Peptides against a protein of PDB entry 3T7K. Designs and how they scored, part 181

Target 1, 248 residues: chain A of PDB entry 3T7K
Amino acid sequence: KAEKILARFNELPNYDLKAVCTGCFHDGFNEVDIEILNQLGIKIFDNIKETDKLNCIFAPKILRTEKFLKSLSFEPLKFALKPEFIIDLLKQIHSKKDKLSQININLFDYEINGINESIISKTKLPTKVFERANIRCINLVNDIPGGVDTIGSVLKAHGIEKINVLRSKKCTFEDIIPNDVSKQENGGIFKYVLIVTKASQVKKFTKLINDRDKNETILIVEWNWCVESIFHLNVDFTSKKNVLYQKK

## One batch from the design tools (peptide; made by RFdiffusion4, then SolubleMPNN)

Design b2_p25_6_s2 (from b2_p25_6 with M1I E2D E9K E17K K18E E22N)
Fold by OpenDDE base, seed 2:
Structure b2_p25_6_s2 (fold): chain B 248 residues (1-248), chain A 25 residues (1-25)
Amino acid sequence: as target 1 above (248 residues)
Amino acid sequence: IDEYFEKLKKENEEALKEAEKNELK
């Protein structure tokens, strides 16, 4: 069926998209449309796997979903597109207007607002955002909304190697892991990096660390600090936004 | 054809609402 529909076109574009969707196409596509998309070089996957070499995300806007946040770690992310790209493409293909010898849909017309070339270009860097920021090992409180597994998976996708989960009510100083990175002379390396949810946790962890390791550097942030860093693919250590405690 | 695509648009509006509820806030 798809071949018959596409036979009216002299040339078919190859979009070379390996994509996931978030906030759109939850019910997927019919078999004919999947076949059409595949013939146009558009493959849509249900889940993110590194082996699939994903390069695209479909979403109506910037979303704080696991899929969207992880898509910014693709190597590279080539396109972040609105679902209207697929809709308009399929509409054109299914159109019975005899005069359409070519598919006239440009990917660049369907870019997600706020995902610009500056962001896309950073996905071509050989390092991940937290790797560039010298954040390798972090401490994460166990009561984080979204769950430690999901949050941890996003953070790992962006270059954090080790996530230590802290039981906020029961943890001691010995449960807190250092950020084991080599001292670079010119870079703000924090020995202890923590993601917390409450002011009481800031007070607890600062006391535990300062009582046992008085002169060490500490960074305590909210989840929003991580999200902003991901959306910009850059860690801004000059910003106090979403920073709860910092000791240099 | 138009009905099919209108359905897809409506389903996507619902999918967006669901995604917004599932955002990592």
Scores: peptide ipSAE 0.703, ipTM 0.966, DockQ to the pose 0.935
Fold by OpenDDE base, seed 1:
Structure b2_p25_6_s2 (fold): chain B 248 residues (1-248), chain A 25 residues (1-25)
Amino acid sequence: as target 1 above (248 residues)
Amino acid sequence: IDEYFEKLKKENEEALKEAEKNELK
């Protein structure tokens, strides 16, 4: 059926999209539309797997979903597109009235607002955002909304290698891991990096660290600090936004 | 055809609402 539908076109584009969706197409597509999309070089996956070499995200807008946040770690993210791209494409293909010799849809017309070429270009960098920021090992409180597994998975996708989960009420200094990065001569490295949810945790961890490991560098942030860093694909250490405690 | 795509649009509106509920805040 798909072949018959597409036979009216003299030339078919190859979009070369390997995509996931978030905030759209939850119910997927019918078999015919899937086949049409496949013939146009558009493959949609249910889940993110590194082996699939995903290069595209479909979403109506910037979202703080696991899929969206992880899509910014694709190597590279070629396109971040609104779902209207697929809708308009399929509409044009299914249209009986238009003896169109060619499919006339430009992907650039469907870019997600806020994901510009500057962001896309950064996904071509050989390093991940937190890797570039010299953040390798972090401490994460166990009571973080969204859960440590999901949050941890996002952070790992963006270059954090080790996530230490802290039981906020029971943890001691010995439970806190250092950010073990090679001494870069020119970069501010924080020995202790922590993601926390409450002011009481800031007080606790600062006390524990300062009492036992005096004069060390500490960075304590909210989850929003990580999100903003991901959305910009850059860590701004000059910003105090979402930073709860900093000791250089 | 129009009905199908209108349905898809409505489903996407619902999917967006669900996604917003599942955002990592």
Scores: peptide ipSAE 0.705, ipTM 0.966, DockQ to the pose 0.934
Fold by OpenDDE base, seed 3:
Structure b2_p25_6_s2 (fold): chain B 248 residues (1-248), chain A 25 residues (1-25)
Amino acid sequence: as target 1 above (248 residues)
Amino acid sequence: IDEYFEKLKKENEEALKEAEKNELK
């Protein structure tokens, strides 16, 4: 069926998209449309797997979903596109009225607002955003909204190697792990990095660390600090936004 | 065809609402 529909076109584009969707196409596509998209080099996957070499995200806007945040870790992310790309493409293909010998849809017309070339270019870097920031090991409180597994998965996608989950009410100093990075000359290295949800946790962890490991560097942030870092594919250590405690 | 795409648009509107509820805030 798809072949018959596409036979009216003399030339078919190859978009070479391996994509996931968020905030759109939850019900997927019919079998004919999936085949049409496949013939155009568009493959849509349900889940993110490294083996699939994903290079595209479909979303109506910037979203703080697991899929969207992880898409910024693709190597590279080639395109971040609005779902209207697929809709308009399929409309043109199914249209009987247009004597169009060619599909005239430009991917660049469907870019997600706020995902610019600067962001896309950073996904071509050999390192991940937190790796570049010398953040390898973090402490994460167990009461974080979204759950430690989901949050941890996003952070790992962006270069954090080890996530230590802290039980905020029961944890001691011995439960807190250091950020084990070699002293690189040109960057602020924090020995202890923590993601917390409450001011009471800041007070607790700062006391525990300062009482047992005096004069060490500490960074305590909110989840929003991580999100902003991901959306910019850069950690700005000069910003105090979403930083709850910092000791250099 | 038009009805199908209008349905897809409506479904995407609902998908967006669901995604916004599931955002990692």
Scores: peptide ipSAE 0.704, ipTM 0.966, DockQ to the pose 0.941
Fold by OpenDDE base, seed 4:
Structure b2_p25_6_s2 (fold): chain B 248 residues (1-248), chain A 25 residues (1-25)
Amino acid sequence: as target 1 above (248 residues)
Amino acid sequence: IDEYFEKLKKENEEALKEAEKNELK
């Protein structure tokens, strides 16, 4: 059926998209439309897998969803597109009225607002955002909204190698892991990096660390610090936004 | 065809609302 529909076009574009969706197309596509999209070089996956070499995200806007945040870790993210791209494409293909010899849909017309070329270009870097920031091992409180697994998965996608989950009420100093990074000359390295949710946790962890490991560098941040870093694909250590405690 | 795509748009509006509720805040 898809072949018959597409036969009216003299030339078919190859968009070369391997995509996931967030905030759109939850019900998927019918079999014919999937086949059409596949013939146009558009493959939509339900889940993010490294083996699929995903290069595209469909979303109506910037979202703080797991899929969206992880899409910024694609190598590279080639396109971040609004769902209207698929809709308009399929509309044009299914249109009986338009004796169109060619599909006229430009990907660049459907870019997600706020995902600019600067962001896309950073996804071509050989390193991940937290890797570039010399953050390899972090401590994450167990009461983080969204859950430690989801949050941890996002952080790992962006170059954090080890996530230590802290049971905030029961943890001791010995439960806190150091950020084991070799001191490179030009980067601010924090020995202890923690993501927390409450001011009480800041007080607790700062005391535990300062009492046992004096004069070490500490960075305690909110989840929003991570999100902002991901959205910019850059860690700004000069910003105090979403930083709860910092000791250099 | 138009009805199908209008339905799809409405479903996407609902999907967006759901996604916004499920955002990692």
Scores: peptide ipSAE 0.704, ipTM 0.966, DockQ to the pose 0.942

Design b2_p25_6_s3 (from b2_p25_6, 10 letters changed)
Fold by OpenDDE base, seed 4:
Structure b2_p25_6_s3 (fold): chain B 248 residues (1-248), chain A 25 residues (1-25)
Amino acid sequence: as target 1 above (248 residues)
Amino acid sequence: IDEYFKKLEEENKKALEEALKNQLK
């Protein structure tokens, strides 16, 4: 059926998209539409796997979903597109009224607002955003909204190698891990990096660290600090936004 | 065909609403 539908076109584009969806197409596509999309070089996957070499995200807008945040770690992310791309494409293909010899859909017309070429270009870098920021090992409180597994998975996708989960009420200094990075020539290295949810945790961890490891560098942030860093694919250490405590 | 795409649009509206609720806040 897909072949018959596509036979009316003299030339078919190859979009070369390996995509996931978030905030759209939760019910997937019918078999015919899947085959049509496949013939156009569009493959949609249910889950993110490194082996699939994903290069595209479909979403109606910037979202703080696991899939969206992880899509910014694709190597590279080639396109971040609105779902209207698929809809308009399928509408054109299924249209019986239009004597169309070719498919006239431009990917660039469907870019997600706020994901610009500057962001896309950074996904071509050989390093991840937190790797570039010299953040390898972090401490994450166990009461983080969204859960430590999901949050941790996003952070790992963006270059954090080790996530130490802290039992915020029971943890001691010995439970806090250092950010073990070799001193690279350029950039401030924080010995202790922590993601926390509340002011009481800031007070607790600053005390624990300062009492036991005096004069060490500490960075305590909220989850929004990580999100902003991901959305910009850059860590801005000059910004105090979402930073709860900083000791240089 | 028009009904099919209307349905898809409504489903996508619901999907967005769900995604907004499930965001990592």
Scores: peptide ipSAE 0.647, ipTM 0.960, DockQ to the pose 0.940
Fold by OpenDDE base, seed 1:
Structure b2_p25_6_s3 (fold): chain B 248 residues (1-248), chain A 25 residues (1-25)
Amino acid sequence: as target 1 above (248 residues)
Amino acid sequence: IDEYFKKLEEENKKALEEALKNQLK
């Protein structure tokens, strides 16, 4: 029983972690270890639900998985930890050799490389990354790798309200939705934002928009533009990286 | 105990490999 194992400790830490895992612990934990973790204030969930108020992710490194990308939208993300935290914790707890009066594990020793305090601090902001960038409505091509549902779900987690799926071969100008954002006095707003996969799509959409809605602002990007924006929790409009077309 | 954790580490290695394949690229 977990209680018997933990009874050797005079005081138990409360880590207050509500976590998901990616790239680790796919097979979960045994019942005893789950109970141990629960008694230490560590709850691991299989899926991301807003109602669970998740604040932690376990991953061996930065990953471009749905879970990892969505974890950066947690409110806030308190910790991004390597799986070794759990392993070392359980090793100490199951160790019979040392009458350890206390569990001596520091969470900060297990931070995922590249997720620094600057990133964590941005998750405390009241807005999402694309919301701050004045991107509310986007157009997404239907042939995007990973699928429109998964990609769309990630984008929505980061503040995009409406995702319009474009059938790249059949779409017309009327199928393209504008990014309907109230004019902020000092912010560059793109009227049309599109995520595409091919150069031919850039040519098509630029023509459709420019022929029908002349002089409007257009931003056409690759998926990598979104990923980089998520990983930095900031949209850099000065960067041309992963931007296929822009008209200001 | 050592065998259990060794297994867990091996499973995590496989999980990482799988995650790398399933990344949104």
Scores: peptide ipSAE 0.648, ipTM 0.960, DockQ to the pose 0.941
Fold by OpenDDE base, seed 2:
Structure b2_p25_6_s3 (fold): chain B 248 residues (1-248), chain A 25 residues (1-25)
Amino acid sequence: as target 1 above (248 residues)
Amino acid sequence: IDEYFKKLEEENKKALEEALKNQLK
């Protein structure tokens, strides 16, 4: 069926998209449309796997979903597209009236607002955003909304190697892990990096660290600090936004 | 064909609403 539908076109584009979807196409596509998309070099996957070499995300806008946040770690992310790309493409293909010898849909017309070339270009860098920021090991409180597994998976996708989960009510100083990175001369390396949810946790962890490891560098942030860093693919250490405590 | 695409658009509207609720806030 797909071959018969596509036979009216003299040339078919190869979009070379390996994509996931978020906030769209939850029910997937019918078998004919899947085959049509495959013939056009568009493969849509249900889940993110490194082996699939994903290079695209479909979403109606910037979203704080696991899939969207992880898509910014693709190597590289080539395209971030609105679902209207697929809809308009399929509409054109299924149209009986268009004597069009060619498919006239341009990928660049369907870019997600706010994902610009500057963001796309940073996904081509050999390092991940937190790796570039010298954040290798972090402490994460166990009561974080979204769950430690999901949040941890996003952070790992962006270059954090070790996530230590802190039980906020029971943890001691010995439970807090240092950010074990080599001292670089020009970069503010924090010995202790923590992601917390409450002001009471800031007070607790600052006291524990300062009482046992005096004069060490500490960074305590909210989850939003991580999200903003991911959306910009850059850590801005000059910003106080979403920073709860900082000791240099 | 038009009905099929209208259905897809409505499903995508619902998918967006669901995604907005399930965001990592």
Scores: peptide ipSAE 0.645, ipTM 0.959, DockQ to the pose 0.937
Fold by OpenDDE base, seed 5:
Structure b2_p25_6_s3 (fold): chain B 248 residues (1-248), chain A 25 residues (1-25)
Amino acid sequence: as target 1 above (248 residues)
Amino acid sequence: IDEYFKKLEEENKKALEEALKNQLK
């Protein structure tokens, strides 16, 4: 059935998209439309797997969903597109009225607002955002909204290798892991990096660390610090935004 | 066909609302 529908076109584009969706197409597509999209080089996956070599995300706007945040870790993210791309594409294909010899849809007309070429270009870098920032091991409090598994999965996608979950009420200094990164000559490396949710946790962890390791560097941030770093694909250590405590 | 796409658009509005609720805040 898809072949018959597409037979009216003299030339078919190959978009070469391997995509996930967030905030759109929750119910998926019918079998005919999936086949049409496949013939146009558009494959949509339900979940993110590294083996699928995903290069695209469909979303109506920038979202703080797991899928959206992880899409910025694709290698590379080639396109971040609004769902209207698929809608307009399928509308043109299913339209019987226009003797269209060609599909006239430009991917660049459907870019998600705020995801520009500067962001896309950074996804071509050989390193992840937190890797570039010399953050490989972090401490995460167990009471973080969204859950440690989901948050941890996003952070790992962006180059954090080890996530230590802290039971905030019961943890001691011995439960806090150091950020084991080789001292690069030119970059501020924090020995202890923590993501916390409450001011009381800042007081607790700063005391625990300073009492046992008085001269060590500490970075305590909110989850929003991570999100902003992901959205910019850059860690700005000069910014105090979402930084709760910093000791250099 | 028009009805089908109208439904998809409405479903996408709902999907966005759900995604907004499920954001990692």
Scores: peptide ipSAE 0.649, ipTM 0.960, DockQ to the pose 0.940

Design b2_p25_6_s4 (from b2_p25_6, 9 letters changed)
Fold by OpenDDE base, seed 5:
Structure b2_p25_6_s4 (fold): chain B 248 residues (1-248), chain A 25 residues (1-25)
Amino acid sequence: as target 1 above (248 residues)
Amino acid sequence: MDEYFEKLKEENKKDLEEALKNELK
């Protein structure tokens, strides 16, 4: 059926999209439309796997979903597109009125607002955002909204190698892991990096660390610090936004 | 045909609402 529908076009584009969706198309597509999209080089996956070499995300806007945050770690993210791209494409293909010899849809017209070329260009870098920031090992409190597995998975996608989960009520200094990175001259290196949810945790962890290791560097942030860093694909160590405690 | 695409738009609206509820805040 898809072949018959597409036969009216003299030339078919190959979009070469390997995509996931968030905030759209949860129920997927009908079989015919999937076949059409496949013939146009558009493949949509249910989940993110590194082996699939994903290069695209469909979303109506910037979202703080696992899929959206992870899409910014694609190598590269070629396109971040609104779902209207698929809708308009299928509309044009199914249209009986237009004796169209060619599909005329430009991907660039469907870019998600706020995901610009500057962001896309950074996904072509050989390193991940937290890797560039010399953050490889972090401490994460166990009461983080969204769960440690989901949050941890996002952070790992962006270059964090080790996530230590802290039981905030029972943890001691010995439970806190150092950020084991080589000294680089040009980057703020923090020995202890922690993501926390409340002020009481800041007080606890700062005391534990300072009592045992007074001269060490500490960075304690909110989850929003990570999100902002991901959305910009850059860590700004000069910003105090979402930083709860910093010792240089 | 128009009805199908209108349904898709409505479904996408619901999907967005669900996604917003499930955001990592």
Scores: peptide ipSAE 0.650, ipTM 0.960, DockQ to the pose 0.942
Fold by OpenDDE base, seed 4:
Structure b2_p25_6_s4 (fold): chain B 248 residues (1-248), chain A 25 residues (1-25)
Amino acid sequence: as target 1 above (248 residues)
Amino acid sequence: MDEYFEKLKEENKKDLEEALKNELK
C-alpha cells in the first residue's frame, strides 16, 4: 500500500532521521504511515538506545522530559523538529488532489523554538556537557522528584560517569563521593558536587564535608542547574542561578 | 483523511499535556 501511494512521486527525499518522540505521537503511527516514513528515511523509535544512533527528536516545544533532555546528548543531534513536520508530510503524501511530482516539505520550517544552530553545533563536540565541565562523579539525594534512576540516566547521558545516591536523612560523610577528575588546567574543579532538593540538605552536607574535609571545593545545586546546563549544552560557573552553595 | 489528521493533532495536544505532567521538575 505504501509503495502504491509513493509511486505518484518521481523523486522521494531521504531525510535520514532516526528519531524519538516526546509530547507527541504516543500512540505511534499506522502500519502504512510507518512504511511511508521508513521509505522516506524516517525511522521513529520508542526508546533511546545508543545502538540506534539517534539524530532527531520530535517534540512540540522544549520539554523537561527524559527523552528531550537525553536527545540533547545525541551524537550529533541533527534535528529537533515539531510534530507538524510528520503531519504535513503525511498529509501531502496522502493527498489525492494534488498532482504533486515532488514532496515539498522543508525540515528547517519545523524546528523547535529555542533549539538553534548554536545548540545543535554543540552536540557535534567530542565531549558531553558535564564532561566539559569536569563533572564526572556526583552525589544525588534520594528524594529528588522524578526519581534517582531517571535523573541519573539523564545525567549519565550527558557525561556524568558515576551517580552516588545519598540517603539524605541517614548519610554520613563517608557516603559522599568526590568528583574524581584529574586537575586539568582549565577551570575550577569541584571536589564535591551534590544535587539536592532542600535547604536542610545544604546545611547537612556542607557541615559534613567542611568538618571532615576542610578547605575542599564544594558545589551544591538544584536539579534546575543541571537542566539549564543541558538546555544550553554549557555549564556556566559564573551564574549563581540554581546554585545553593558554592565553595571555591 | 482530514479527520484522521485532525484527530492526530488533538491526540498530540493530549500527549503534550501528559508530557508536561511528567516533566522532570
Scores: peptide ipSAE 0.648, ipTM 0.960, DockQ to the pose 0.945
Fold by OpenDDE base, seed 1:
Structure b2_p25_6_s4 (fold): chain B 248 residues (1-248), chain A 25 residues (1-25)
Amino acid sequence: as target 1 above (248 residues)
Amino acid sequence: MDEYFEKLKEENKKDLEEALKNELK
């Protein structure tokens, strides 16, 4: 029983973690370990729900999974930890030999490589990454790998309000939605933002837009542009990486 | 006890492999 196991400790830490897992612990934990973790203030959820106020992710490394990408939208993300944190914690707790009066596990020793304090600090900002970049409405091609629903869900978690799905072969200019943002004096706002998968789509959409709405600003990117923006919690408009077409 | 945690590590290795297959590329 969890209580008997924990009774050997004079003081129990409260980690205050509300977490999801990706790339680890797919089968979950036994009932005793779940109860132990709960008593230590560690709650692990199967799915991301806004109501749960999640603040932590467990993953072995940076991953391009839906859960990992969405975790960077937590408000805030307090910790991104390797699964070894849980393993080492449970090992210490179950150890019969340790006359340890206290659990000596430091969360900072288990940080995921590449998720540094700078990234964590940005999750405390009042805005989302694409919101800060003045990207509110985007066009997404229907043939995107991973599916429009999953990709769209990730993008929405990061501040995109409207996702218009384009049928690449059948779409016309009228099907393309503008990025309706208020003109900020000091920032390049793109009227049309599109995520595409193929060079042929770039040619098609650039032609459609330029023929009907001349001299407007256009940004056409790959999915990787979005991923990099999420991983850095910053949109770098100076970078040409993963940008297929840009007209300012 | 040690066997249980070693099993967890092995399972996590498999979970990582699966996650890598399911990455949004």
Scores: peptide ipSAE 0.650, ipTM 0.960, DockQ to the pose 0.934
Fold by OpenDDE base, seed 2:
Structure b2_p25_6_s4 (fold): chain B 248 residues (1-248), chain A 25 residues (1-25)
Amino acid sequence: as target 1 above (248 residues)
Amino acid sequence: MDEYFEKLKEENKKDLEEALKNELK
């Protein structure tokens, strides 16, 4: 059926998209439309897997969903597109107007607002955002909204290698792991990096660390610090936004 | 055909609402 529908076009574009969706198309597509999209080089996946070599996300806008945040870790993210791209494409293809020799839909007309070329270009870098920032091991409090597994998965996608989950009420200094990064001569490396949810946790962890490991570098941040770093694909250590405690 | 795509747009509005509820805030 898809072949018959597409036969009316003299030339078919190959978009070469391997995509996931967030905030759109939760119910997927019918079999005919899936096949049409496949013939146009558009494959939509239900979940993110590294083996699928995903390069695209469909979303109506910038979202703080797991899929959207992880899409910024694609290698590279080629396109971040509004769902209207698919809708307009399928509308044109299903149109009974005999004279459509070509599909005239430009991907660039459907870019998600706020995802610019500067962001896209950074996804071509050989390193991940937290890797570039010399953050490999972090401590994450167990009461983080969204859950430690989901948050941890996003952080790992962006270059954090080890996530230590802290039981905020019961943890001791011995439960806190150092950020084991070899001291490069020129980079300010924080020995202890923590993501917390409450001011009381800041007080607790600063005391524990300062009492037991005096004069060490500490970075305590909110989840929003991570999100902003992901959205910009850059860690700005000069900014105090979402930083709860910093000791250099 | 127009009805199908209008339905799809309305479904996408609902999907966005659901996604906003599931954001990692």
Scores: peptide ipSAE 0.647, ipTM 0.960, DockQ to the pose 0.939

